Peptides against a protein of PDB entry 5OK6. Designs and how they scored, part 178

Target 1, 215 residues: chain A of PDB entry 5OK6
Amino acid sequence: ELPGLDSQWRQIENGESGRERPLRAGESWFLVEKHWYKQWEAYVQGGDQDSSTFPGCINNATLFQDEINWRLKEGLVEGEDYVLLPAAAWHYLVSWYGLEHGQPPIERKVIELPNIQKVEVYPVELLLVRHNDLGKSHTVQFSHTDSIGLVLRTARERFLVEPQEDTRLWAKNSEGSLDRLYDTHITVLDAALETGQLIIMETRKKDGTWPSAQL

## One batch from the design tools (peptide; made by RFdiffusion4, then SolubleMPNN)

Design b2_p28_4_s4 (from b2_p28_4, 11 letters changed)
Fold by OpenDDE base, seed 5:
Structure b2_p28_4_s4 (fold): chain B 215 residues (1-215), chain A 28 residues (1-28)
Amino acid sequence: as target 1 above (215 residues)
Amino acid sequence: LSAEELRAALAAARSQLSSIDYEKYLAS
């Protein structure tokens, strides 16, 4: 059974724990399709639980570009295509109305940028490859706030690089050239890395030379 | 690019990366 309509409104829309609450780094927020949310607002504001404005189960289908990997469509805009709810509010709505069968929640994290907190709706998917096997890629998701050092460590782990082996990264740019990622302390954002970008892990030879130096 | 082109590009790689606005990048 659903809670009272006023109780639903207070629980979801309040400024302390609901939709309007401050963003805090590391917290999970969830996307809700805009039309469904507007239907819910109309329902709870109407004051009649038996109203024909009942929203039904949450359905985010229009936000997905595919139902295989459940990737979001590109170019979605907050307030136009979806609303963001903190985890507690999302879980309340799901418990009250349900989520479309087989559809995963769209969970995203709040990230800390130099001057703002933001829900990172579109994290970066990088294609990690080895310099000597460009045909075998590993797609890995990173936050814009993750360091190049983390990308390198992740690449080393995926390719089972031994601790004593020395490695470095190159990024393929739009011009078809490669940019060396010298500074491992800068972020993915600072390096301007984009989704679908090829990142090449180069491994130092036993003789102490780099493969790229011989080309 | 072919594998050969990528390998050649490694040898002539640039060190300078472009920068991007935070809000613009997060919105893309």
Scores: peptide ipSAE 0.020, ipTM 0.523, DockQ to the pose 0.155; fails the geometry check
Fold by OpenDDE base, seed 3:
Structure b2_p28_4_s4 (fold): chain B 215 residues (1-215), chain A 28 residues (1-28)
Amino acid sequence: as target 1 above (215 residues)
Amino acid sequence: LSAEELRAALAAARSQLSSIDYEKYLAS
């Protein structure tokens, strides 16, 4: 049985544990399609549980560009296309109304930016490749707050690079040239890396030379 | 590989993944 309408409203919209609660770095938040959420608001504010305004199950179909990889459409805007809910509120709604069959939850993390927290709706998907096998890319998701060092470590792990092997990264820029990622302490955001960008891991030769030195 | 060969190889490896203006998003 559904909780009382007032109770639902309080649990989802209150400033302590609901939609308006402060963001905390590392927490999970979830996207809810805006029209569904508005329908829910109308239902619980109407005061009639038997109302025709019953929202039904959560359906985020319009937020996805595909139902294979469940990628979000580009350019979605908070408050226009979706609402962000903390994990507790999301789980309540799913418990009460259900989620459309087959749809995954749209879970995103709160990230820490200078003097502000944001839900990272669009993390960066990088294409990691080796310098000697550019045709075999590995798509890996990173936060904008992840360091280039983490990207490098991830690439090394994915390509089974031994600890004694020396590696470095290049990013393909919009002009088609390669930019060296010299500073591994800067973030993905600082390096202005974007989704779909090709990141090349170069491995030093046994003779101590770099393959790129011949370019 | 020469620079041209590398560029050609990189071009062939390009993904059709979409890009977003995250800076604009973060500033909103």
Scores: peptide ipSAE 0.021, ipTM 0.424, DockQ to the pose 0.537
Fold by OpenDDE base, seed 4:
Structure b2_p28_4_s4 (fold): chain B 215 residues (1-215), chain A 28 residues (1-28)
Amino acid sequence: as target 1 above (215 residues)
Amino acid sequence: LSAEELRAALAAARSQLSSIDYEKYLAS
């Protein structure tokens, strides 16, 4: 059953689990399409539960670029295209109004950046390949806060690299050349890696030489 | 592969995924 309109407003906007509560690293937040949210605001502020302003089911359709992979459109802006809600608030709204049939929730994580917390709406999708088999790629999502070391470990796992094999990473830059990712302790953000960027895992030869020795 | 061959191969193998400018993302 739907709570009273004032109760809904307080719980979603001003509650301990409300929209304006502080971000905490590692927590889940959810995107809500802006027009739906504004409709909900109008409804609960109107004071009439039987109002024609009833928002209906949450519908995030306009945030998705496709209904197959349910990827977000590029360039969405908080406050213009969507609102971010903490998990508790999201679940309340879903319980009250429902979610459009077939649509998945848009869950994102809070990350810790230098001096700020932010909901990472767009994790970095990297295209991982082996130096000797560029036709077999793995698209993997990483946080901007993930280390290059994690990218390397992930690549090794995806390509089933044996523990004794030595590997290193290269990133294709905008000029089409390769930049060696020497420091594995820096983050994806520090390395300025971007979504869709090609990352090459190079494996050392048995003779101890690197395939890219002449680069 | 030579450096040139590697660059050419890598260019051809690049995903159709578009790059996202994180600075723009941070500004959102």
Scores: peptide ipSAE 0.029, ipTM 0.434, DockQ to the pose 0.529
Fold by OpenDDE base, seed 1:
Structure b2_p28_4_s4 (fold): chain B 215 residues (1-215), chain A 28 residues (1-28)
Amino acid sequence: as target 1 above (215 residues)
Amino acid sequence: LSAEELRAALAAARSQLSSIDYEKYLAS
């Protein structure tokens, strides 16, 4: 059952617990398609629960590029294409109005950047491969705030690398060359890694030499 | 950062890395 219109407005829009609340690292926020949200605003501000301005169920269809992987369209802009709501506010709206059948929520995490917190709408999906088997890739999602060290550890885990084996990373750049990821302490953001980018894990030979050293 | 600002930052960071030829690497 829908609560009173004023109650809805306060729960969703207030600056303490609603849309305007401060971001906190690690918290979940949700995307809501802008037109639906504006319709909801008009409805609750109208003062008539039986108004023709009723927004109906939440439908984020226009934010997705496909209904298979439910990947977001590229280049979406906050305030133009969608609004961000904290988890509590999102769940209230879903409970009141419903979500389009079969459509997943668009959940994103708050990340901590230098001097700013932001909802990471577009995490980085990297294609991880081994130097000696480029045909077998693992797509893995990372935050821009994750370290290259984490990428390396993740690659080692996915490829079942033994602890005694030494490994290092290369990134294929837009020019078709391989950039060496020397510093494992920098972030994915600092290394300028992008979604769809090929990351090659090189394993040191038993003789102590690197495959790439023969170049 | 906006999506555009993020892309710009990423592009700038790529230019700072040492690179080798990909085809030569594959042949090794």
Scores: peptide ipSAE 0.130, ipTM 0.682, DockQ to the pose 0.027; fails the geometry check

Design b2_p28_5_s1 (from b2_p28_5, 15 letters changed)
Fold by OpenDDE base, seed 1:
Structure b2_p28_5_s1 (fold): chain B 215 residues (1-215), chain A 28 residues (1-28)
Amino acid sequence: as target 1 above (215 residues)
Amino acid sequence: GREEFERRLEEREKKEEELEKEREELLE
């Protein structure tokens, strides 16, 4: 059941619990397609519940690049392509208007950066490979706030590396050369790793030498 | 408008329920 138009506006746009509320690390926020949201704003501000400006079901189709994996299109911009709503506001809108059949919600997490909280709309997708088989990659998503140590542990797990085997990471840079990821305590952000970047896991040889030292 | 939307929503819900029943019947 739809609440009154003024009530809808207050619930969603209220600065305490609505769209303008402060970001808190670890919380979930949701993307809403901009045109739908603007239509909703026009509807609730119009004061006529029977207006032709009724927005209908939430439809985020234009934000997705595919309907199989439900990946977001690249280069979407907040305030232009979508708006961000806190979980409570999102769930209100879904309960009132529904979500287009088959579409998943676009849920994202607030991350803590050194000086600001931000909704991480695009986690970093890294291509993990082994030094001896560059053709077999595992694509894995990481937060910008995840450590290089987590990337290394994840790579070891995906490639079933034994605990006694020593491993280290290399990142292929934009110039095509390889940079060693020496410090495992820095974040993906600090290491300036980007989506689509190739990350090579090198395994130490039984003789104690590294394969890269022989190249 | 709102009334047309509510009608369409009810029709969708009904179709989804019918489809789910058909799926359940096929799995029995």
Scores: peptide ipSAE 0.196, ipTM 0.658, DockQ to the pose 0.012
Fold by OpenDDE base, seed 2:
Structure b2_p28_5_s1 (fold): chain B 215 residues (1-215), chain A 28 residues (1-28)
Amino acid sequence: as target 1 above (215 residues)
Amino acid sequence: GREEFERRLEEREKKEEELEKEREELLE
C-alpha cells in the first residue's frame, strides 16, 4: 500500500534515514535511475495522488550494460545517471512501487578511504593467473580497500596452492612490464591496481629459487 | 497512471496467489 505523499517524501528524503543521511562503512546503499527518481519527486511534491506524474515501477534498465551479468555501464555519475539511497529508503520504494521484472537491485557497499567514506559503485576486477599457465585466468572482484595480502590469499585459494608452497604477486603495468607487489599490507588502491589488470602469482621452486630469477 | 499501476499490481498479486494454489495442489 502506498503511504501519503508527505510520508513518502519524509521516509526517502529526510536527513536522518533518507538520501542525505551520513554514510557508514560497511553499509549497503542502492542505485536508482535518475529519471525515475525525478519523476517520483515530482509526483510526491505535486500533492495529488492521482496525478499523471505517477512514476510507476522502478526501472534501472538504462544503468546496465548487459542483462546477463547485470554489470553497470562504465562512467555512470552520481546525481546525473543515478541516485544513491540507503537500504531502508530503497526497500520502502521497492515495497511501494515495485522493481521492474527480472532486474536485480544494484547494491553497493560503503568503504572507508583516507579521510572520506564513499559508496563503492565500481569495485576492481582483477585477472588472476599463475606464472606457469597464463592461459588460465580467474576474474575476481576486490574492493579498493582490500589488501594485497587478500589478493594473494584469494589467488592461492583459486589455484589450490598448498599451504607449504611460497607464493608472491606481480602486476602487469600499462607498459607491459611486471611490477613486483612486495608489500602485502597496502591496499588495492595504494598499489594503483585497475580493472582488467593482469596479476601473476609466482610459486617458489622446491630448490628454493624463484622462476623469475632465471629470466 | 496510478490507477493503471494499481490495477496491474492487483492482477499480478491474484496471478501469484493462483500459482501458489496450483503449486500446493500439485504437492498434495
Scores: peptide ipSAE 0.180, ipTM 0.636, DockQ to the pose 0.010
Fold by OpenDDE base, seed 3:
Structure b2_p28_5_s1 (fold): chain B 215 residues (1-215), chain A 28 residues (1-28)
Amino acid sequence: as target 1 above (215 residues)
Amino acid sequence: GREEFERRLEEREKKEEELEKEREELLE
C-alpha cells in the first residue's frame, strides 16, 4: 500500500534512513534514475494523490548500456543521471511503486578512502591472465580498496593453482611494458590499477626460476 | 490512475508470495 504523501517524503528524504543519511563503510546503496526521482518529488510535494505527476514503476533503463549483463553506462554523474539511496529507502520505493519487470536493482557498496566515504559506483574490472596463455582471460571486479593480495588469491583460484605453487603479479602499463606488483598489502587504488587493465599471473618453475628472469 | 496501479501492485505481490511458497515446498 502507498503511504500518505507527507509520510513518503519523510521516509525517503528526511528520515533516519533517508537520502541525506551519512555514508557508512560496507553498507549497500542503490541507484535511482534522476528523472523518475524528480517526478516522485514533484508528486509527493504537490499534495494531490491523484495528480497526473504520479511517477509509476521505477525504471532505470537509461542507466544501463545493455539488458544482458546489466552493466552501467560509462560516465554517469550523481545528481545529474541518478540519485543514491540507502537500502531502507530503496526498499520502501520498490514496495510502493515497484521496479520495471526483469530489471535488476543497481546495488553498490560504500567504501572508505583515506579522507572520505564514497559509494563505489564503478568497481575496477581487471583482465586476469597467466604468463604462458595470454589469450585466456578472466574478467573480475575488485573494489579500489581491495588489496593486491586479494587480486593474487583470486587469480590463483580462477586458474586452479595448487597451494604449493609460487605466483606473483604483473600489471601491463599504458606504455605496454610490465610493472611488477611487489607489495601485496597495498590497495588496487594505491597500485593505480584501472578498468580493462591486463594483470598477468606468473608461476614459478619447478627448477626454482621465474619465467620472466630469462628475458 | 493511482487506484488501478495499486490494485495491480497488490496482485503481483500475492503472486510472488504464492510462487515463493511453492518453491519452498518443492525444496522440502
Scores: peptide ipSAE 0.205, ipTM 0.683, DockQ to the pose 0.011
Fold by OpenDDE base, seed 5:
Structure b2_p28_5_s1 (fold): chain B 215 residues (1-215), chain A 28 residues (1-28)
Amino acid sequence: as target 1 above (215 residues)
Amino acid sequence: GREEFERRLEEREKKEEELEKEREELLE
């Protein structure tokens, strides 16, 4: 059953627990298509529950580039294309209006950047490869706040690198050259890694030499 | 509109209840 219009408004638009609540690192937030949300706002603000402004089920179809992988379109902008709701508010709306059949929720995490917290709508997708086989890649998503160390560990795991093997990372830059990721403590953001960027894991030879040293 | 939505919701709830009853009957 749908709650009263005023109750809906208070639960969703609440500055303490709703849309305007402070972001907290690690929390889940959800994207809602902007036009649907605006229609919902108009509906609940109108005060007439039988209004033709009834928004119907949540439909985020316009936010997806495909309905197979459910990837977001590039370049979506908060406040223009979508609004962000905390998990509680999202679940309320879904319980009241439903979500379009077959559509997954668009869940994202709050990340903490040096001077701001934000919902990370677009995690960084890196193409992980080994230096000796550039043709076999693993695409893995990372937060901008993830360390290069995590990228390295993830690469090692994906390629089943033995613990005793020594590895290091190189990033292919925009000029096509390779930049070594020396500091594993810096973040993906600090390293200026971008989606689609090739990250090469180099494995040290048994003789103690690096393959790249012979190039 | 809302009326159509509510009707569809009620129809879904009824179908789910019917399916649940059928499942219960099959388990007896």
Scores: peptide ipSAE 0.209, ipTM 0.656, DockQ to the pose 0.010

Design b2_p28_5_s2 (from b2_p28_5, 14 letters changed)
Fold by OpenDDE base, seed 4:
Structure b2_p28_5_s2 (fold): chain B 215 residues (1-215), chain A 28 residues (1-28)
Amino acid sequence: as target 1 above (215 residues)
Amino acid sequence: GKEEFEKQLKEREKLEEEREKEREELLK
């Protein structure tokens, strides 16, 4: 059953727990397509539950690039293309109106940057490969706040690298050359890694030499 | 050196791209 229109408005737009509440690192927020949200606003502000302005099921179809991997379109802008809602508000809306059949929720995490909390709508998808077998890639999603060390550990795990094997990372830059990721303590953001970027894991040889050093 | 490494990497990349194309053709 749908709650009263005023109750809906207060629940979703409440400054303490609603759309405008402060972000907290690690919490989940959800994207709602802007036109749907505006339709909802018009509906609940209209004061007539029987109004023709009823928004229907939440439909984020226009935000997706594809319905296979459910990737977001590039370049979406908050406030123009979508609205961000905290998890509680999102779940209320879904409970009240439903979500389009087969469509997944668009859940994103709040990350902490040096001077700002932000919902990370576009995490970084890196293409991880081994230096000697570029044909076997693993696409892995990382936060901009993740360390290069985490990227390296993840690569090691994905490629089943033995603990005794020594590895290091290279990034293919926009010029097509390779930049060694020396500092594993910096973040993906600090390293300026981008979605679709090739990250090469180099494994040290048993003789203690690096493949790259012998070339 | 780094330059040679980059060269070899590019060569491997091309090789793998061709292999992938062949694979895709075989899967059609």
Scores: peptide ipSAE 0.017, ipTM 0.421, DockQ to the pose 0.296; fails the geometry check
Fold by OpenDDE base, seed 3:
Structure b2_p28_5_s2 (fold): chain B 215 residues (1-215), chain A 28 residues (1-28)
Amino acid sequence: as target 1 above (215 residues)
Amino acid sequence: GKEEFEKQLKEREKLEEEREKEREELLK
């Protein structure tokens, strides 16, 4: 059942707990397509629950570039293309209006960068492969704040690498060459890794040599 | 060594692009 229009407005746009609440690192926020949100605003501000301004179910279809991987379109801008809501507010709207069938929520995390907290709308999607089987890839999402060490561990886990096997990472750069990721303590941001970038996991041979050293 | 890896990567990219096009056509 839908709550009263004034109650909806206060719940979602309340400056303390709603859309305007302060960002906190690690919290989940959700994207709502701007047109839908504006329609909702008009509906609840109109004061008439029987109004033709009823927004219907949430539909973020226009934010996605594909309905297979549900990737966001590039270059979306907050306040123009979408609004950000904290988890509680999002769940309220979904419970009241529903979400388009089959469409996943667009959940994003608040991250802390050196001088700012922000919702990471575009985490880094890396394409992980093994050096000896480039035909099999695992696409994995990472935060810009995640370490290269985490990327390596994730790759090892996905490819079921045994603990005794030594591995290291290479990144394909913009020039098409491979750069070795030596320092595993730096972040994805520090390494300047980008979405769609190929990351190659190299496994050390039993003889102690690296495959790349023989190429 | 590195050159061979780069070659294999380019071949992989081409294959993935072709597969992506095929998937897009199937979804139309």
Scores: peptide ipSAE 0.014, ipTM 0.412, DockQ to the pose 0.621; fails the geometry check
Fold by OpenDDE base, seed 1:
Structure b2_p28_5_s2 (fold): chain B 215 residues (1-215), chain A 28 residues (1-28)
Amino acid sequence: as target 1 above (215 residues)
Amino acid sequence: GKEEFEKQLKEREKLEEEREKEREELLK
């Protein structure tokens, strides 16, 4: 059942348990379309449950670029396009107002960056390919906090590389040149990898030579 | 070397893009 308006406001916007509570790494937060959220704020602040300001069910349609894969539009800005809510607050709003039929929630994780916690709204989508077959690409999502080692292991798994085979990664840069990812201990962020970037997995030959070294 | 490898990759990428365009045209 829908709680009283004052109770709703306190539950969702309370600085201790609501949208203003501190971010904690590994926790889930959810995106809410900004216009809907502002309408909700106006409704609960108005004090009239029967007012014309009733927000209706949550509808994040304007945040999605497609209704098939439910990918977010690029370039969305917090506070302008959406509001972030902790899981508890999100679930309260969904229980009170509902979510548009068939529309998935937009769940994102808090990550730990140097000196800051952030909700990672846009994880990095990398295009993984083998050096000898660029046509067989795999798009894989990674956190900025994931290591290059994880990217390499993921590539090996996707391409069914045998454990005894030696592999390494190259990143295609904006100039069209290739940068070898030597250090597998640094993060995707530290390596400055971006969404849509081509990552090439090179496999060592049986003779112990690298394909790139012979060219 | 690295430069030749980069060149070969660029050439291969172009070839694959052309093939993809041809496939798209066939599906029309």
Scores: peptide ipSAE 0.019, ipTM 0.379, DockQ to the pose 0.307; fails the geometry check
Fold by OpenDDE base, seed 5:
Structure b2_p28_5_s2 (fold): chain B 215 residues (1-215), chain A 28 residues (1-28)
Amino acid sequence: as target 1 above (215 residues)
Amino acid sequence: GKEEFEKQLKEREKLEEEREKEREELLK
């Protein structure tokens, strides 16, 4: 059931609840492929519901690099490759036009950075490993605003570390050396962690020594 | 020390990378 074209435009593009609304931390926004959105704009602005400009189902296929993990292509740019809609607007469009079958919505969260709120389209994907088993990694996504403490807790959970076991994190830097993540209160952003970066969880030995400090 | 630890990690990483390559070749 499609509402009137003017109603659609007003519902999606308004500055209070639509595309132009202010970002609020923690809210969900959704990516819409730019070409589809432009087609929709042309359709609703054309004033003819029977126009050949009907956009059809939302299809974000071009934004994905794969249809298995549904990872986004790298380097997508807002306004060029996609537009961002708040949850309400997204759901309206989906209800009106549908989403391509089997294709998941591209939901992202608004985060607060020191001087800006933004939709975090690319959270940081870290490779979590144990110091003694580098071949078994857990890839986990974190917000740039997540603390190193959360990364550590997540690593402990993924590796089923017992509460009594003491652990700490190292990040492999661009030089191939390891940097200790001493401060667990700083964010992923503050620590300058990047997607694909190896994060090594070191477990303290029963004798109280650290593997990294033995030699 | 840390340097030796890093060395060991790099060695293990290299070994795992090679094993992964071998696995990929086998699966092709």
Scores: peptide ipSAE 0.020, ipTM 0.425, DockQ to the pose 0.337; fails the geometry check

